# Peptides against a protein of PDB entry 5K2M, part 162

Target 1, 273 residues: chain A of PDB entry 5K2M
Amino acid sequence: MRIGITYTVLRREEMAIKERAGEFGEVVMLHEDDLLFPGNYDLDVVIIRNVSHFKALYTARLFESEGIPTVNSSRLIFEAGDKLFATLRLAGKVPVPEWKAALSEGGALRVPDSLGYPLVSKPVFGSWGRLLAKVNDRDSLEAVLEHRKWMKNPLYGIHYFQEFVEKPGRDIRSYVIGGEFVGAIYRYSNHWITNTARGGKAEPCSDPEVEELSVKAWEAFGEGALAIDIFESEKGLLVNEVNPNMEFKNAARVTGADMAGKLVEYAVEVAKT

## One batch from the design tools (peptide; made by RFdiffusion4, then SolubleMPNN)

Design b2_p24_4_s2 (from b2_p24_4, 13 letters changed)
Fold by OpenDDE base, seed 4:
Structure b2_p24_4_s2 (fold): chain B 273 residues (1-273), chain A 24 residues (1-24)
Amino acid sequence: as target 1 above (273 residues)
Amino acid sequence: SLVEKVLEIIKKTDVLKMKVPSGF
């Protein structure tokens, strides 16, 4: 078994994945600078840990073109890593926040007619709550839309909005790998954007409803390793988003779950398929 | 200076907590 691990930055997660992968076979660490295609890669599977969503997506697809399976697959990265495409999958299986998408400024300006205010403006790509905006009124909406026009990436012209969900100063992040629930945490924050990368406290979450919902959310995609972000709302649990390029260092620390091991085990099973 | 403030923020930001711009 030869296990590739692609990475941008050797984080605690990549170190843990490397360590656990070493128990199953030969580990080949592949920095982004090492990635040239087409290439003569002698690998049974590649664990995709590139930080960029697009780099992860293209890296996965490029390895797949060489006949090498990836965890996650390019399909999963594409569908789960785009907030709108993820919402399209999730909405048919689990409760999600109310959402609207618009493909023009004129369309986006009508979103409040359906969702009201406050809204959350999201880019369809990105992590750590980057470019999330709480849109409280028309002036704020116009400002967000104006700023989006001047952003270089054309994907910023895809206007994705959610209802603003009032949360109890926390959210839930769960982890499902190969359809198995691995664990969950509460992420505490005084900010409406709950993210442990922003200095939030993490605590273990042991809730059977979270576990069930997390598995159902994973089943909307039907493969891979996903982190699932869940809101506790007045409407009950809502699946906000999924992440096919999960950070887990805080969750692993808090829960004691071997998330790196579970990811490697899943990658090994994918390699055998 | 603004540069010094940015550098100070960068220095105080645990490099492991740097919001790597994922998504480009």
Scores: peptide ipSAE 0.020, ipTM 0.370, DockQ to the pose 0.090
Fold by OpenDDE base, seed 1:
Structure b2_p24_4_s2 (fold): chain B 273 residues (1-273), chain A 24 residues (1-24)
Amino acid sequence: as target 1 above (273 residues)
Amino acid sequence: SLVEKVLEIIKKTDVLKMKVPSGF
């Protein structure tokens, strides 16, 4: 077994994945600078750990074009790593926050006619709560849309909105790998954005309803390793988004779950298929 | 070109991502 690991930065997650992969075979660390295609890669599977969503997507597709399976697959990265495409998969499988998509400023200005205020503006791509805006009124909506016009990335012209979900000062992040629930945590914050990267505390979440919902959310995609963001709302649990390029250092630390090992085990099973 | 647009998107997303602290 020869296991590739593509990466941008050797984080705690990539170190743990490398260490666990070494128990199953030869490990080939592939920094982004080492990647040239087409290439002659002698690998049975590649674990994709590139920081960039787009680099991860293209790296996965390039290895797949050479007959080498990836974890995650380019399909999964594409569908799960875009908030709108992920919502399209999740919707009708699990409860999600009410949402609207608009393809123009003029369309976006009509979103409150359907969702009301407050609402959340999200970019379809990105992590760590970047460019999330709580939009309380028309003036705030106009300001967000005006700022988006000056952003040079055309994907900022895709306007994704959700209802604002009032959360109990926390959210849930769960992990499902190969259809198996691996663990979950609460992320606490006094801010409506509860990401631990913004100073939130993490605590273990042991809730059978979270476990069941997390597996169902994974089944909407049907493959790979996903982190799943869940909100506790007055309507019950809502699946907010998924992440096919998950960070797990805090979750692994808090839960004691071998998330790196489970990821490697799944990659080994993918290599045998 | 489409390729240039994709490369520009990649570059911009990487720059934006690298400016955000490692989360979670």
Scores: peptide ipSAE 0.000, ipTM 0.241, DockQ to the pose 0.205
Fold by OpenDDE base, seed 2:
Structure b2_p24_4_s2 (fold): chain B 273 residues (1-273), chain A 24 residues (1-24)
Amino acid sequence: as target 1 above (273 residues)
Amino acid sequence: SLVEKVLEIIKKTDVLKMKVPSGF
């Protein structure tokens, strides 16, 4: 078996994936600079680890066009990596924060009429809490909308809002691969953005309700490897978002779960189908 | 498809040139 691994930066995750993939066959590391298409690649499966959502999506689709399956698939990356499209999948299966989408400034200005304040403005794409804004009032809403007009990417004109969820100084990050729950962590932060990549502490999360909810959230997509962000709210557990291009170094360290191995095992299964 | 339409919009933008955030 020949296992491709596409990457932007060789992180701890990519090193662990490479190491575990070596147990199943030949490993071909493919930096973004190595990727030209059509490329006539001789690979049985490709693990997609490009940092950029769009680079990951296009890389997956390009390999699929050559008949090479990818983990994750371009379908999953597309649906899970867009916050609005992910919400559309999740909302039919699991509790999610209340949300609104608007396609114009005039539509966005009416979001508080239904959700009130405070709101969270989210770009439909992006990681590490990038361009998240807590919108406490009308003046802050107008400022966010004004700034969006000057953003070069037209996708910033898709106005996605959630209710602001009060969290107990933490959130949950769980991992589901091939429908199997692999593990979960609490991410602690005094900031409303709890992402461990921004210096949050991580602790193990062993909660059967989190496990059940995480599997149900994965089932909304029905394939691949997902990290799942869960909020503890006064309304109970809420699935905030999913990530088809997960970081797991902190979770693997804290839980001891073999997330890289589980990802490789799933990729090997996908290669055999 | 919706996927194809969105990909066409994306191709017309500089989104593929987005800088990777520092700090991961």
Scores: peptide ipSAE 0.005, ipTM 0.275, DockQ to the pose 0.321
Fold by OpenDDE base, seed 5:
Structure b2_p24_4_s2 (fold): chain B 273 residues (1-273), chain A 24 residues (1-24)
Amino acid sequence: as target 1 above (273 residues)
Amino acid sequence: SLVEKVLEIIKKTDVLKMKVPSGF
C-alpha cells in the first residue's frame, strides 16, 4: 500500500494522518510544490489535505485522471465545498435553514420579500466564516451587493442567502467518515459566527439526534469524509453546511476520537475497491 | 435555560484560537 498525502501546510491533522497512514504502508508526503501533472505517481490512494478548496478540487481530479482514487473524491469536494451545491444535496434529505439564491443584483434585492430580515449573505465558497454578513436591513443589503460588484471572482456574483438562525451561543460540528459517525463537538461563541478558528471553546457533543442527522446529511453525498455544521434552532436541528476539507484538531482533542485513523482506514478501503 | 448555560460557559472559557490559513 502506497498512500499519498497532499498538503499546503503541515498542520496537526496532516501530522496525525501521516503517522496513522504509516501503519498501513508507505507514506508519500506531497507538498503543493511537489505536484506536477501529468505525472508518474505510483500510489494506491491519495488523501487530499490542500487548504484551498479549488486546489484540493483540481488536485483530486488530476490524480483521478492518472487512475488514482482520492479521499475525498473530486466529485465530493465539488459538491460539498460549494455552499449552494451542498444545500441542493442536503435539502432533499435533512432540515436546512431557509435559503434563496439570486443570479443578479435585481434578484438579490427581492430576497427579503421571501426571507425577511435579518438574513445572512454567504459566498458559495470559502471557510472560517469569511465574507459572511448579517444583513439587518435594506441599506446593509445594498452595501453587500455593491461590494460584490467590485470583487474580481465571478462566483461573488452568485448571491446565496439564508435566514438568520438565532443560535443559543453555540453550534455543532460533527464528523462522518465512510458513513460512520465518528464524533461531534459544540462550538461556543458570543458572536453569531461560532467557528473556533475565530476564537471559541469546543466541548464534546453526545446527542443521538445529532448522530442520526449527521449520518443522514452524509448520505446526501454518499461518500467520503465530511465535517457537518449543525444549528440548534427553535425549529429543531438544521444542517447549515458540510466541509470536505475536515479540520479536526479541536474535535479529536476534545472527544478523544481517532479521526485521523478513521480517515486513513477509509482511504485504505477506497484503495482496495 | 440552554442560553443561560451557554453564556456561563462562554464567560469561563479560554479562547481556543486557530490560525486561519490563507487561500480559496
Scores: peptide ipSAE 0.077, ipTM 0.582, DockQ to the pose 0.052; fails the geometry check

Design b2_p24_4_s3 (from b2_p24_4, 14 letters changed)
Fold by OpenDDE base, seed 1:
Structure b2_p24_4_s3 (fold): chain B 273 residues (1-273), chain A 24 residues (1-24)
Amino acid sequence: as target 1 above (273 residues)
Amino acid sequence: SLVEKVREIIEKADVMSMNVPSGA
């Protein structure tokens, strides 16, 4: 078994994946600078750990073009890594926040007629709460739309909105790999944007409802390794988004779960299919 | 009220967290 690991930065996650992969076979570390295609890669599977969503997507697709399966697949990265496409999958299987998509400024201005205020404006791509806006009124909506108009990336012209979910000062991040629930954490924040990477407290989440919902959310995609962001709301648990390029350092530390091992085990299974 | 609902959510979460044995 020859296991490739693509990466941009050697983080704790990539180190742990490398270490665990070494127990299953030969490990080939592939920095982004080493990735040239077409190439003569002799690999049974590649674990995709590129930091950029787009780099991860293209890397996965490039290996797949060489007949090498990837974890995650380019299909999963594409569908799960786009907030709107992920919502389309999730909405058919699990409770999600109410959402609207608009493809023009004129369409976006009508979103409050359905969702009301406050609402959340999200770019369809991006991490770390970048360009998330709580839109409390019409003036704020117009401002967000005006700013989007001047952004060069055409994907900013895809307007994705959610209802504003009142959270109890936290959210949940769960991890499902190969259909197995691996663990979950609470992420505490005094801000409506919860992000542990910005110094938020993390605690273990042991909730059977979270576990069940997380597995169902994974089943909406039916493959790969996903981090799942869940809101605790007055309506119950809502699946907000999924991440096919998950960070798990904090979750692994807090839960003690072998997330790197589970990811490698799944990659080995994928290599055998 | 919304505040009561949030409290109930927190209380429910706390109860569920206490019922899982910390045996790992």
Scores: peptide ipSAE 0.029, ipTM 0.437, DockQ to the pose 0.017
Fold by OpenDDE base, seed 4:
Parts: C-alpha cells; structure tokens; sequence
Structure b2_p24_4_s3 (fold): chain B 273 residues (1-273), chain A 24 residues (1-24)
C-alpha cells in the first residue's frame, strides 16, 4: 500500500495522518510544490489535505485522471466544499437553515422578502468564517452587494443567504468518515460566528440526535470524510454546512477519537475497492 | 436554560484564559 498525502502546510492533522498512514504502508508526502501533472505517481490512494478548497478540488481531480482514487474524491470536494451545492444535497435529507440563492444584485435585493432580517450573507466558497456577514437591514445588504461587485473572483457574484439562526453561544462540529460517526464537539463562542480557530473552547458532544443527524447529513453525499456543522436552534438541530477538508486537532484532543486513524482506514478501504 | 448554562461555561473559560499568563 502506497498512500499519498497532499498538503499546503504540515499541520497537526497532516502529521497525525502521516503517522497513522505509516502503519498501513509506505507514505508519500506531497507538498503543493511537488505536484506536477500529468505525472507518474505510483500511489494506491491519495489523502487530500491542501488548505485551499480549489487546490484540493483540482488536486483530487488530477489524481483521479491518472486512475488514483482520492480521499476525498473531487466529486465530494466539489459538492460539499461549495456552501450552495452542499445545501442542495443536505436540504433533501436533513433540516437546514432557510436559504436563498440569487444570481444578480436585483435578485439578491429580493431575498429579504422571503428570509426577512437579519440574514447571513455567505460566499459559496471560503473557510474560517471569511466574508460571512450578518445583514441586519437594507443598507447593510446594499453594502455587501456593492462590495461583491469589486471582488475579482466571479464566484462572489453568486449570492447565497441563510436565515440568521440564534445559537445558544455554541455550535456542534461532528465528524463522519465512511458513513461512521467518529465524534462530535461543542464549540463555544461569544461571537455569532463560532469557530475554534478563533480561540473558542471545545467540549465533547455526546448526543444521540447529533449522531443520527450527522450520519444522515453524510448520507446526502454518500462518500468520504466530512466535518458537519450543526446548529442548536429553536426549531431543533439544523445542519448549517459540511467541510470535506476538515480540521480535527481540537476534536481529536477533546473526544479522544482517532480521527486521523479513521481517515487513513477509510483511505485504505477506498484503495482496495 | 441551555443559554444560561452556555453563558456560565463561556464565562468560566474566559476567566481561565485571563489567568493564563500572556507569556505562554
């Protein structure tokens, strides 16, 4: 078994994945600078750990074009890593926050007619809560839309909105790998954007409803390794988004779950199919 | 309430973080 691991930065997650992968076979670390295509890669599977969503997506697709399976697949990265495409999958299987998509400023200006205020503006791509805006009124909506016109990436012209969900000062991050629930954490924050990368406390989450909902959310995609963001709302549990390029160092530390091992085990399974 | 419990958890965490010397 030859396991590739693509990466941008050697984080704690990549170190743990490397260590666990070494128990199953030869490990080939592939920094982004090492990636040239077409190439002669002798690998049974590649674990995709590129930080950039687009770099991860293209890296996965490039390996797949050479007959090498990836974890996650380019299909999964594409569908799960785009907030709108992920919502389209999730909405058919699990409760999600109310959402609207608009393809023009004129369309976006009508979103409050359906969602009301406050609403959340999200770019369809991006991590760590970047360019999330709580839009409280018309003036704020117009400002967000105006700023989007000056952004160079045309994907910023895809307007994705959610209802603002009042959270109890925390959210849930769960992990499902190969259809198996691996664990979940509470992420605490005084800010409406809960992100452990910004110094929030994490605690174990042991809730059977979270486990069931997390598995159902994974089943909306039907493959791979996903981190799942769940809100505790007045309407019950809502699946906010999924991440096909998960950080798990805090979750692994807090839960004691071998998330790196589970990811490698799944990659080895994928290599054998 | 859940909100009250969460506030207590956050407040306790903030107090603990404030007690960590800034030099670590």
Amino acid sequence: as target 1 above (273 residues)
Amino acid sequence: SLVEKVREIIEKADVMSMNVPSGA
Scores: peptide ipSAE 0.180, ipTM 0.654, DockQ to the pose 0.017
Fold by OpenDDE base, seed 2:
Structure b2_p24_4_s3 (fold): chain B 273 residues (1-273), chain A 24 residues (1-24)
Amino acid sequence: as target 1 above (273 residues)
Amino acid sequence: SLVEKVREIIEKADVMSMNVPSGA
């Protein structure tokens, strides 16, 4: 078996994936600079680890066009990596924060009429809590909309809002690969944005309700490897978002789960189908 | 062109993604 691994930066995750993939066959590390299409790639499967959502999406689709399956698939990356599209999938299966989407400034200005304040403005793409805004009032909403207007990416004209969920100084990140729950962590932060990438503490999460909800959230997509962000709210557990290009170094360290191994095992299964 | 618009979207998204320190 020949396993490709596409990457932008060789992180701890990519090193772990490479190491575990070596147990199943020949490993071909493919930096973004090594990728040219169409190409004659002799690969049975490709694990997609590009940092950019769009580069990951297009890389997956390009390999698929050559008959090479990818983990994750371009379909999953597309549906899960867009916060609005992910919400559309999730909302049919699991509890999610209340949300509104608007396609114009005039539409966005009416969002508080339905959801009230405070709101969270999210870009539909991006990671690590970038361009998240807590919108407490009308003046803040107008400021966010004005700034978005000058952002020269058309995707910033897609206005996605959630209710502000009051969290107990933490959130949950779980991992589901091939429909199997692999593990979960609490991410602690004194800021309303919880992210271990910003220096937050991580601890193991052992909660059967989190496990069940995480599997149900994965089933909304029905394939691949997902990190799932869950909020503890007064309304119970809410699935906030999913990530088809998961970071797992902290979760693997804290839980002891072989997330890289599980990802490779799933990729090997995909290669055999 | 549509191709140029798509490239601009990707490039701008990448610039935003690359400026985020890889999570500790």
Scores: peptide ipSAE 0.005, ipTM 0.278, DockQ to the pose 0.185; fails the geometry check
Fold by OpenDDE base, seed 3:
Structure b2_p24_4_s3 (fold): chain B 273 residues (1-273), chain A 24 residues (1-24)
Amino acid sequence: as target 1 above (273 residues)
Amino acid sequence: SLVEKVREIIEKADVMSMNVPSGA
């Protein structure tokens, strides 16, 4: 078996994936600078680890066009990596924060009539809490909308909003690979954005309700490897978002789970189907 | 309360930073 691994930066995750993949066959590391298409690649499967959502999406689709399966697939990256498209899948299976989408400024100005204040403005794409805004009032909403008019990417004209969920100074990140729950962590922060990439503590989360909810959230997509962000709210557990390009360094360290091994095992399974 | 326990955990914890790669 020949296993490709595409990457932008060789992180601890990519090193661990490379090491585990070597137990199953020949490993071909492919930096973004090595990727030219069409390329007639001799690979049985490709693990997609590009940092950019769009680069990951196009890389997956380009390998698929040569008959090479990818983990994750271009379909999964597309649906899970867009916050609005992910919400549409999740809302049919699991509890999610209340949300609204608007396609114009005039539509966006009516969102508080349904959600109230405070609310959260999100871009449909992006990672690590980039361009998240807590909108407390009308003046703040108008400011966010005004700034969006001057952003060059037309996707910033897609207005996605959620209710503001008051969190107990933490959130949950779980991992599901091939439909199997692999592990979960608590991410602690005094800031309303609790992503460990901005600093904080991680601790193991051992909760059967989190495990069950995480598997159900994965089943909304039905394939691949997903990180799942869950909020603890007064209404119970809410699935906030999913990530088809998971970082797992802290989660693997804290839980002791072999997330890299599980990802490689799933890629080997995909190569055999 | 859960909130109080979480505050105590944050106050006692060494803040671990992760290197966040620049990416869209």
Scores: peptide ipSAE 0.156, ipTM 0.630, DockQ to the pose 0.058

Design b2_p24_4_s4 (from b2_p24_4, 10 letters changed)
Fold by OpenDDE base, seed 3:
Structure b2_p24_4_s4 (fold): chain B 273 residues (1-273), chain A 24 residues (1-24)
Amino acid sequence: as target 1 above (273 residues)
Amino acid sequence: SLVEKVLEIIKEADLLSMDVPSGA
């Protein structure tokens, strides 16, 4: 077994994945600077750990074009890494926040007619709550749309909105790998954008409803390793988004779950299929 | 070029994908 690991930065996650992969076979670390295609890669599977969503997507597709399976697959990265495409998968299987998509400024200005205020403006791509806006009124909506009009990336012209969900000062991040629930954490924050990277506390989440919902959310995609972001709302649990490029150092530390081992075990299963 | 435009889009997306340095 020859296991490739692509990466941008050698983080705690990549070190843990490398260590566990060494128990199953030969490990080949591939920095982004080492990646040229077409190439003669002698690998049975590649674990994709590139930080960039788009670099991860293209890296996965390039290895697949050479007959080498990837974890995650380019299909999963594409569908899960776009907030709108992920919502389209999730909405058929699990409760999600109410949402609207508009393809023009004129369409976006009509979104409050159905969702009301407050609403959340999201880019379809991005992480860590970047370019999220809580839109409380018409003036704020017009300001967000005006700024989007001058952004260079055409994907900012895809207007994705959600209802604003009141949260109990926390959210949930769960992990499902190969259809198995691995663990979950609460992420505490005093800001409406909850993220542990901004100094938030993490605690273990042991809730059977979270476990069941997380597995159902993974089944909407049917493959790979996903982090799942869940809101505790007055309407119950809502799946907000999924992440096909999961960070797990805090979750592994807090829960004691062997997320790196589970990811490697799944990659070995994919290599044998 | 088309390649330069794609690279610019990727660069902007990369900036949106980088970890916020943990202020720890």
Scores: peptide ipSAE 0.031, ipTM 0.568, DockQ to the pose 0.103
Fold by OpenDDE base, seed 1:
Structure b2_p24_4_s4 (fold): chain B 273 residues (1-273), chain A 24 residues (1-24)
Amino acid sequence: as target 1 above (273 residues)
Amino acid sequence: SLVEKVLEIIKEADLLSMDVPSGA
C-alpha cells in the first residue's frame, strides 16, 4: 500500500495523517510544489489536504485522471465545497436552513418575499465566514447586491441566501468518515458567525440526534470524509454546510477521536475497491 | 489582458477558499 498525501502546509492534521498512514503502508508526502501532471505517480490512493478548495479539487481530479483514487474524490470536493451545491444535496436528505438562490440582482431582490428578513447572504465559495452578511432589511440587501455587482469574480453573481437561524451562542461541528460518525464538538461564539478560528471554545458534543443527522448528511453525498456544520434552531437541528477539506485538530483534541486514523483507514478501503 | 483577468479571478477565489490554519 502506497499512500500519497497532498498538502499546502504541514499542519497538525497532516502530521497526524502522515503518522497514521505510516501504519498502513508507505507514505509519500506531496507538497503542492511537487505536483506536476501528467506524472509518474505510483500510489494506491491519495489523501487530499491542499488548503485551497480549488487546488484540492484540481489535484484530486488530476490524480483520478491517472487512475489513482483520492480521499476526498474530486466529485465530493466539488459538490461539498460549494455551499449551493452542498445545499442541493443536503436538502434532499436532511433538514437545512431555508434557502434561496438567485442568478441576478433582480432575482435576489425578490428573495425576501419568500424568506423574509433577516437573511444571510453567502458566497458559494469561501471559508471562515468570509463575505457572510446578515441582511436585516431592504437597504442592506441593496447594499450587498451593489457591492457584489462590482466584484470581479463571476461567482459573486451567484446569490445564495439562507434564513437567519437564531443559535444558542454555539453551533455543532461533526465529523463523518466513510459513513461512520467519528465525533462532534460544540463551537461557542458570541457572534452570529460561529468560527473557532476567532478564539471560540470547543466542547465535546455527545448527542444521538447529532450523530444520526450527521450520518444522514454524509449519505447525501455517499462518500468521503466530511465535517458537518449543524445549527441548533427552534425548528430542531439544521445542517448548514459541509466541508470536504476538514480541519480537525480542535475536534480531535476535545473529543479524543482518532480522526486522522479514521481518515487513513477509509483511504485504505478506497484503495482496495 | 484576458489572462491577467483570469488569473486575478482564480487568485481571489483561491484566497477566499483557503481555510486559515488553526493557530496562525
Scores: peptide ipSAE 0.026, ipTM 0.589, DockQ to the pose 0.129
Fold by OpenDDE base, seed 2:
Structure b2_p24_4_s4 (fold): chain B 273 residues (1-273), chain A 24 residues (1-24)
Amino acid sequence: as target 1 above (273 residues)
Amino acid sequence: SLVEKVLEIIKEADLLSMDVPSGA
């Protein structure tokens, strides 16, 4: 078996994936600079680890066009990596924060009529809480909309809003690979945006309700490896978003779960189908 | 040019879609 691993930066995750993949076959590390298409890639499966969502998406689709399956698939990356498209999948299966989408400024200005304040403005793409805005009032909404109008990327004209969820100073990140729950962590933050990359503490989360909800959230997509972000709200657990290009170094460290091994095992399974 | 504008949009989208390396 020949396992490709595409990457932008060799992180701890990519090193762990490489190491574990070596137990199953020949590993071919493919930096973004090595990728030209169409190409003659002799690979049975490719693990997609490009940092850019769009590069990951296109890389997956390009390998698939050559008959090489990818983990994750381009379909999954597309649907899970877009916050709005992910919400559309999730909302049919699991509790999600209340949301609205608008395709114009005029539409966006009416969102508070349905959701009230405070709101969270999200771009449909992006990670690490970039361009998230807590919108407390009309003036703040107008300011966010005005700024987005001058942003060059047309995707900023897709106005995605959620209710503001009060969290207990933490959120949950779980991991589901091939339909199997692998582990979960609490991410602590004093900020309304919880992210371990911003210096938050991580602790193991052992909650059967989180496990069940995480599997159901994965089933909304039905394939691949997902990190799932869950909020503890007054209404119970809410699935906020999923990530098809997950970081797991902190989760693996805290839980002791073999995230890299599970990912490789799933990729090997995909290669055999 | 239109091409330059498209390239700028792609570049900006890439930068915005990139995960921030966890500074830990």
Scores: peptide ipSAE 0.027, ipTM 0.592, DockQ to the pose 0.136; fails the geometry check
Fold by OpenDDE base, seed 5:
Structure b2_p24_4_s4 (fold): chain B 273 residues (1-273), chain A 24 residues (1-24)
Amino acid sequence: as target 1 above (273 residues)
Amino acid sequence: SLVEKVLEIIKEADLLSMDVPSGA
């Protein structure tokens, strides 16, 4: 078996995946600079570890066009990596924060009529809480919308809003690979945007309700490896977001779960189907 | 040019979609 691994930066995750993949076959590391298409790739499967969502999406689709399956698939990357498309999948299976989408400024200005204040404005793409805005009032909403008019990417014209969820100073990140729950962590933050990049403490999360909810959230997509962001709210557990390009260094360290091994095992299964 | 506009959109989308590497 020949296992490709595409990457932008050789992180701890990519090193762990490489090491574990070496137990199953020949490993071919493919930096973004090595990727030319159409190409003559002799690979049974490719693990997609490009840092960019769009580069990951296109890389997956390009390998699929050569008849090589990818983990994750381009379909999963597309649906899970867009916050609105992910919400559309999740909302039919699991509790999610109340949300609205608008396709114009005039539509966006009416969102508070249904969701009230405070709101969270999100771009449909992007990671690490970039361009998230807590919108407390009409003036703040108008300011966010005004700034969006001057942003050049047309995707900023897709206005996605959620209710503001009061969290207990933490959120949950769980991991589901091939339908199996692998582990979960609490991420602590004093900021309403909980992000491990901001130096938040991580602790193991051992909660059967989180495990069950995480598997159900994965089942909304039905394939691949997903990190799942869950909020603890007054309404109970809410699935906020999924990530098809998971970072797991902190989660693996804190839980002791073999996330890299589980990802490789799943990729080997995909290669055999 | 059309090419410059497309490249700008791609660049902006790419920058927003990139995860910040832990330790940069």
Scores: peptide ipSAE 0.018, ipTM 0.516, DockQ to the pose 0.123; fails the geometry check

